# Ledger of designs, part 126: peptides against a protein of PDB entry 9GMZ

Target 1, 343 residues: chain A of PDB entry 9GMZ
Amino acid sequence: TGFPLELLTRPATERLAYFENYTVAHPRLKEVYEILMRTIAEPAGASFIFVYGASGVGKTTLRLRVEQKLTELALPKLESDRARVPVVGIEAIAPESRYFNWKEYYTRALITLEEPLIDHKFDYGVRGISRDNFGKINVESKVVAPALRRALENALIHRHPDVFFVDEAQHFGKVASGYKLQDQLDCLKSLANMTGILHCLLGTYELLTFRNLSGQLSRRSVDIHFRRYCADSPEDVQAFKSVLLTFQQHLPLAETPNLVDHWEYFYERTLGCIGTLKDWLKRVLSDALDREATTITLKDLQKRALSVAQCQKMFKEIQEGERQLSETEADVQNLRSALGLGA

## One batch from the design tools (peptide; made by RFdiffusion4, then SolubleMPNN)

Design b2_p16_3_s4 (from b2_p16_3, 6 letters changed)
Fold by OpenDDE base, seed 4:
Structure b2_p16_3_s4 (fold): chain B 343 residues (1-343), chain A 16 residues (1-16)
Amino acid sequence: as target 1 above (343 residues)
Amino acid sequence: VDFSVPEDWAEPAALP
């Protein structure tokens, strides 16, 4: 079944919004979703979950869909516990400077945790944090990072989310020295320990550098690898083609474009990353709708494709991350063998 | 705990 045919008579904005909100339960997304949901429900004393994978693999889609599901599952309990927030999710910002902006991070986390729809007002115990008449949090410029941290700790304890998501978490690691990276990890660990809240960090393979630096986090962390589809795997190629066919059927255009016949070109320009594919198709759909076009062409695809140079750079970053993970798996086998545990 | 995929998720189309 394709898109609702009634969309062809709707405004371009509704047609685009349909495709933007459309989510394919592709095998890798479903697998990671099930593992993540299970780990959140049964953390087994973990304080951290690391979700890592290629840029554009679909980590943000995973996060948003888990946030939605956790909210839906919590609704019956939220009627009795009006202070509780089931889940909170933020995106870490790339630092403009050599240093991660903790003040900005804590401010964004507080603003996100204290949604305007929460009837139960919380006193942060910090001067210069207030709510306006619309329930929006205002943080005065004079409030320092240690005070914002205490406010966030208190808010997390009071709201007691099942998980705190941090997307693009590799941005914590953009500090030039190993010492500074350790300080960031110790800060995050301290926040999780002080609040008792499970933290899920989603990011690129740069997040692996975080795991390797903290032997203490290793005891209290669960790792989830969100893999891309690989062209050397026949099963992965079939899954990727199936996703292309699904998107082809769900582009709200009068004439269904043949995307599947161009699967190699789609693979070349997405590296098997479904998020990159979806974002590419969104741009192409938007251009088609702006022109009132009946379909999309290869020329329309080429106009919005990532350049070969961009794909080559992204592929190098992916290969380095996949290599590091493969070495870690081999090291575990070597360690087991050396301990006299069978392979 | 319900680990089911959200109802608004579409299963991938079967290739012919």
Scores: peptide ipSAE 0.222, ipTM 0.871, DockQ to the pose 0.897
Fold by OpenDDE base, seed 1:
Structure b2_p16_3_s4 (fold): chain B 343 residues (1-343), chain A 16 residues (1-16)
Amino acid sequence: as target 1 above (343 residues)
Amino acid sequence: VDFSVPEDWAEPAALP
């Protein structure tokens, strides 16, 4: 099984787009996908889902694929309820200051909810929010954050998505004071409670610090750990090699490169993160297509690899996150044992 | 609810 051979006669842009759109259902992605889909369907009174894992593990891919699936499943209902949006997803922006930009967050969320194709114009009850002639939402600069929040609350209630995704959600935690971080948590909690919409926050292990500050959020949240592949696990090594084999078969090049024989080098420079691996291969494929190359060499890989220093930094961040989770898991087991619940 | 993976997802290749 490999790429369609007809791609070899197609433009470089189409060949690259094929690989970009190609998604491997690798074990960790499949597992997290199934857990997330189940949790969205049956939240059991949860108001939040936290999905955390290493940078480049594939959280954005997970989100986009869940958004796609939820949209597909909702299509029959959308014909009858033209006001409904099945899912909404945004990326949280890193604050330029010690303050999270709530105005920007609410504006982006509102724009995403109010795509032009929705015939049902909703009055947000807020002056300075309008639709242009193309149906695009325009937010005037004079509209303040509390007014945008009310508009978003009303829009979420009216559009009633099954889930609201926030990617890069660790950026909510990038605040200089614990009090402001609590206020942000209370703000998100209030938004979820006022709308009745399930919120899914995806982020790095820095999201754990944010999650742990609110014991009240923890009681109404589901946690999903999106793990990387670990080189100390034979099963994880086999899964990682299988992904490499799959990618080498789906690089639209005249000669199939041998990626699997270099698995240790790929592991060293990706830390077992499949998103990092795919992005690396995309860059290398783009370079190969630009040169009209027949294959990818180790030298081509080396030119686009993350530096050892970058990998060392990323690995330290991963190890700290994995350590914090391991300590939490041990604390849970100790609590269970102390309660007379079996391990 | 259908929890199946999207149809456009490729299963990982079996190692030889």
Scores: peptide ipSAE 0.225, ipTM 0.874, DockQ to the pose 0.908
Fold by OpenDDE base, seed 2:
Structure b2_p16_3_s4 (fold): chain B 343 residues (1-343), chain A 16 residues (1-16)
Amino acid sequence: as target 1 above (343 residues)
Amino acid sequence: VDFSVPEDWAEPAALP
């Protein structure tokens, strides 16, 4: 089934919003979603989940949909427990300085956790944290990072979310020295241990450095690889074409564009990343709606495509991440062989 | 625990 035909008579803003909100349950997204939901429900003593994959593979879409589902599942319990928050999700910011800003991280986490609509308010035990007239949290500039950490620990214990999401978590790794990265990992580990709250870090393959640097973190983590579609796999090519077909049917245009016949060009400029594909199509749809166009053309696609140079850079980053994972699998096999365990 | 995908998720269209 395509888009609702009534959308063709609706404003451009509503037509664009339809496509923006439209989510295809493509095989890799569905697989990772099911693994993530299961791991959140049954962490089996894990304190961390790492979700890693290419930029634009769809990690933010995954997070938002898991947050939605966890909220929906919690609604009946939230009526009886007005203190509980089912889930909290933040995006990590790349530091402008050489150091990760923990004060900003704790502040953003507190603000996100303490939704104004939560009826049950508590004292953080920290002077300079207040609520405005709308119930929104305000943190004064005088509040220091250790005090904000204690406030966040107390808030996480009191609100007891099923998971704490941190998107773009590779930004924790952008520190010039291995020692500083270890200290950051120890801070995150300590926060998870002190609160008993499961943390899920989503990011690029740069998150593999976090897995490798802390043998103690690795023992308490579940790893989820969100793979792109690969052109050397017939099944992956078929899945990618199916996603293109689905998107072309759900572009709210008078004439359905033929995206599938251009699948190789779409693959070349997305590297098999569905988030990159959706964002590209959103830009092209916006341009088409602004022109009151009946369809989109290959020329319209080309105007909003990533450059070959951008794709080449992104592909090198992907290949390095995929290589590191393959080496880890080979190391496990070599270890098993050395232990006299059969392959 | 319900591990089903959200109801607003569309299954990919079958290729002809």
Scores: peptide ipSAE 0.243, ipTM 0.880, DockQ to the pose 0.903
Fold by OpenDDE base, seed 5:
Structure b2_p16_3_s4 (fold): chain B 343 residues (1-343), chain A 16 residues (1-16)
Amino acid sequence: as target 1 above (343 residues)
Amino acid sequence: VDFSVPEDWAEPAALP
């Protein structure tokens, strides 16, 4: 089954939007989704979930789809509890300075948690936090980070989301000193403990380094590895080809392009990351629609591909992350053997 | 709790 053929008569914007909104339930995404949904439903005293994976593996897609599902599942309860927000998700910003901007983080979290559509207005107990005539939160420049934290704690307690998502969470780790990184972890841990709200941090393998700095977080966290597809695994190669075939069938073009025959080139330029693949195809589709092209060619793909140098850099970052995880697995086996628990 | 994938998710196409 391909795209709706009626799209061929629709505007380029509608064709592009169809492909943008199209999500393939590929094996790795489905696996991580099921684990994440289960962990949110049954956190078993966990305060944190960590989702690790390569840049462009699909973590943002995972987050947005979990947010959607949690919202849908909460709708019947939201009719009776008008104060409740089912889920909140933010993206952490890369700090412009050597220091993480907690004021900006708390402000974004408050703005997202307290969307204009919420009928039940909450008083944050903080001077300089208000709602405009459209219900949008306004935070005055004079409001300091400790006051914004208290406002967020109160808002999280009052709205009681099932989970608080932070995407690109490796940006917490970009502070110049390891000591300040620990302070950030302790700050997040304190926020989760004070509110009783489960936090899910999604990020690159840099988030593993951040996670390993706090031995105390290890007891109250669940780790989820969102793996890429590996070319050395026949099963992973078949799954990757199946995703290419699916995207091939769902590009709203008059002539179906042959993507599958070029799977090695797609793998070379995506490293088995489906988000990177989708973004690449989106760019190529946009260019094709702008030209009123009937199909896409290998030349069109090559024009919008990541450079070999970009792929080599990303691959080194992936290999380092995969190595750290493999070492952790070996350390667990060594620990079990040392404890007299059979391997 | 329903842990099924969202209904709008497409299963990958079977390779020939």
Scores: peptide ipSAE 0.240, ipTM 0.879, DockQ to the pose 0.908

Design b2_p16_4_s1 (from b2_p16_4, 8 letters changed)
Fold by OpenDDE base, seed 4:
Structure b2_p16_4_s1 (fold): chain B 343 residues (1-343), chain A 16 residues (1-16)
Amino acid sequence: as target 1 above (343 residues)
Amino acid sequence: SLQVFEPFEKPLVRRP
């Protein structure tokens, strides 16, 4: 079934919003979603979940869908526990400087956790943290990072989220030295341990560096690889074509575009990353709606495609990440052989 | 054969 035909009589903004809010339950997204939901429900003593995969694979979409589901499942309990927040999600910002700004991170985390709609006012026990008349948290410039950390620890304990999401978590790794990276990991471990809150870090394959640096995290972490679709797999190609077929039926245009016939071009310019594909189609749809076009053409697609140079760069980054994971799988086999467990 | 995948149950309401 396609989009609601009534959308063709609606404003361009509503038609675009329909497509923006539409999420295809494609096999890789569904698989990772189910694993992540199960892990959050039964963490089995894990303090961390690492979700890693290519840029544009759909990690942010995964996070948002999990946040939506956890919120929905928590609604009956939130009536009795007004202090509880079911889930909190933030995006780590790339530092302008070579060093991660923990003060800014803690401030953003506090602001996100303490939404104005939460009736239960919490005292952070830290001077210079207040709520304004609109319920928005204000953090004075004099408040130091260790005080903000304690405030966040107290807030996480009080609000008891089932999980704390950090999107684009590879930005924690933007430190000038391996020693500083270890200190950052120890800081995150301490936050998870002190709060008892499960942390889920979503990011690129650069998160593998975090996993490898911390043998203590390995005992308390669950790893989830969000794979792209690979052109060398017939099943993955069929799934990717099926995603194109699904999207073409859900583009709110008078004439259904034939995206499937251009699957190779879509694959070339997305590298099998469905988030990249959706963002591309969204830009093209926006352009088509602005022109009151009945359909989208190959020329419209080409106008909004990533350049070959961008795709080559992205592909190199993907290949390096996939290589590192393949080496890890080989290391597991070598370890099993060395332990006498056989291959 | 190609398949039409189902959507996730509810549309994402992007918080503004």
Scores: peptide ipSAE 0.347, ipTM 0.817, DockQ to the pose 0.856
Fold by OpenDDE base, seed 5:
Structure b2_p16_4_s1 (fold): chain B 343 residues (1-343), chain A 16 residues (1-16)
Amino acid sequence: as target 1 above (343 residues)
Amino acid sequence: SLQVFEPFEKPLVRRP
């Protein structure tokens, strides 16, 4: 079934909101979602989950769907434990400076964890952390990073989330001159150990650098690769075409556009990344709705496509990440063979 | 054959 036909009589804002809120349960997203949900439910002593993949593959959509599901599953328990937060999710920010800002990270984490809707206000014993009349956390500029860390540790212990999500986690790799990336990982490891809270880091293939630097984290981490669709795989091409077929039925336009016939062009400009595809279609839909158009054309698609130069840059970053993973898999096989463990 | 994928059951309510 396509979009609700009643949307054709609704304002452009409602039509756009429908498409924005629509998520295709495509095979790679479903697979990674199931693995992530299972790993959160049964971490088996893991302290970290790493979710890595291409920019625009859909990692943020994955996170939001997991957060929604964990919240839904926790609702019955939240009635009895009013202090509990089922899940917390933040986005790591690219530092303006060459250095990751831990003070900003802890502040954002505290603000997100201590949302106004929580009846049980907790005093973390840190001067300069307060709540406004609406229950929003305010952190004074004088509060130092170690005090914010202690406040976050206490908050995480008190709120007991099933997982702490950090999106765009590759930004932890932006270290000061003379500091090691290892020190950032040790800081995160210490936070996870002190709180007992499972951490899930989502990011680009730059997260693989984190995996390789901490042999201690590797023993307490689960890795999840969120793959793009590859044009050299007939199954992946069929799945990608099926995503296009699904989206064309869920664009709230009077005439269903034929996206499938342009699958090669869509692949060229998305590299098999469904998040990039959805964002592209959202821009094109917005333009079509603004013009009161009955459908979208190839010319409309071309106006909102990523440039060839952008796609070439993104593709090089993807190829490097996929290469590093392939080399790691080969190294594991070589190690097993050298140990006399059959392949 | 191409298939239509099902949506996730509930729409994502983007928190503002």
Scores: peptide ipSAE 0.351, ipTM 0.815, DockQ to the pose 0.867
Fold by OpenDDE base, seed 1:
Structure b2_p16_4_s1 (fold): chain B 343 residues (1-343), chain A 16 residues (1-16)
Amino acid sequence: as target 1 above (343 residues)
Amino acid sequence: SLQVFEPFEKPLVRRP
């Protein structure tokens, strides 16, 4: 079924919000969602999950859908355990300096973990961390990073989430030296071990460099590759065209635009990344609603497309990531052959 | 043949 036809009589803000909140359950998103949900339910001694893929593939959408589902599943238990938070999700910030800001990370994690609706006042055991009259955490500027870490450890133990999500986790890898990158990894590993909380790091293919630095993490981590749709696969092309068909039915416009006929242009400017596609269509829809247009044209699409130079840069980053994964797969085959297991 | 994919059941409530 398409969008609710009643939306055509509703304000532009409501029409745009409908499309923003609409998520296509496309094959790769559904697959990764099912794998991630299963891994969270049965981590089998894993302390980390790594979810990596191209920028704009839909990792944030995946996280938000998993957070929603875990929250829904926990609701019956939250009535009896008022201290529990089912899931916590933060986004890692790109460091302004050569070093990741752990003080800011811990502060944001604490603020996110302590939603105002949690009646249980927890004493973090750290001076300069308080709750305001609205239950919001306030962290004084004088609180040092080691104290914030202890507060976060205590909060994670007390709230006991099923998983701690860190989006844009490749930003942990943006440090001046390999030694400092190892320190960042050891810091995260220590946090997971001290709290007993499963950590899920979502990021670009730059996360692979971070993942590969620790041979100890390899034994306690699950890897999930969130792939883009590839134009060299007929099945992937069919899935991508089917995503376009789905989106054209869910654009709240008086006349259904023909997106499918322009699939090659959509592929050229999204590289098979559905998040990039959705963001593009959202911008174009916003423009169309502002003009009170009945439909979307190719000219409207062209106005909001990523530039060829942007696409070339993104494609180079994708090719490098896919190459690194292909080399890893070859290493697995070589290891199997060396062990006498065959290719 | 092309197919229409189903949405995830509930809209994502974007946190403000």
Scores: peptide ipSAE 0.340, ipTM 0.818, DockQ to the pose 0.869
Fold by OpenDDE base, seed 2:
Structure b2_p16_4_s1 (fold): chain B 343 residues (1-343), chain A 16 residues (1-16)
Amino acid sequence: as target 1 above (343 residues)
Amino acid sequence: SLQVFEPFEKPLVRRP
């Protein structure tokens, strides 16, 4: 099964939107999706879920698919509980300064929680937070971070989402000292405890630093590793080639391009990260549609590829993250051996 | 043999 052939007669914008909205249920994404959905349904006293993996592995796609599913599952209950929001998702922003901007974080979280379509107006109990005539939240510049935190706590309690997603959560760690990182974690932990809302932090391998800072968080967290496809695994190579085969059938072009024949080049420039692959193909498709091209060529691919230098940098970051995980696994094995627990 | 993976059932509609 490929793309709907009727798309070939449609505007370039509709053809591109089809591919943008198309998601391959590749093995790693499906696995992590199932684990994450199960963990949200049955957190077993966990307050945090950590989802970590390479940049471009597909964490944002995972989040969006989970948000969609949780929303669909909640629809029958939302008719009776008009105050409820089934899921909240925000993206953490890289700090412009040496300090994380909590005021901006709380403001964005509040804005995201309070969809204009929610009929039930909530009083935040905080002066300087209002809704406009369109139901959009307005936060006055004079409102301080502690007041915004209280407003967010009250909003989370009132809206009672099944999970609060924070994408790009490694940005909490981009602070100048380990002590500040602990303070950020304690702040998030306090927010989760005060609201009773499960938090899911998605990010790069820099999130592993969060796990290592608190043995108490380890007891109240679930870890999910979103792995890339590795060239050293024949099964992973076969899965990666199968993703290419799937994408080539879902590019809305008159002639199906042969992506599979170039699998090594695709692997070289994506490092086995399907998000990176999809974003690359989107750029190439956009260029092809702009030219009214019947297909895409290797030259079209090369024009939009990441540079070798970018790939080398990304690979170094991946290797460091995978090394840290391997060391943790080795430490667990060493601990088990030291405890006399057999393999 | 290579396989064609199924999509997720519904397309992601980005809320505007």
Scores: peptide ipSAE 0.344, ipTM 0.811, DockQ to the pose 0.832

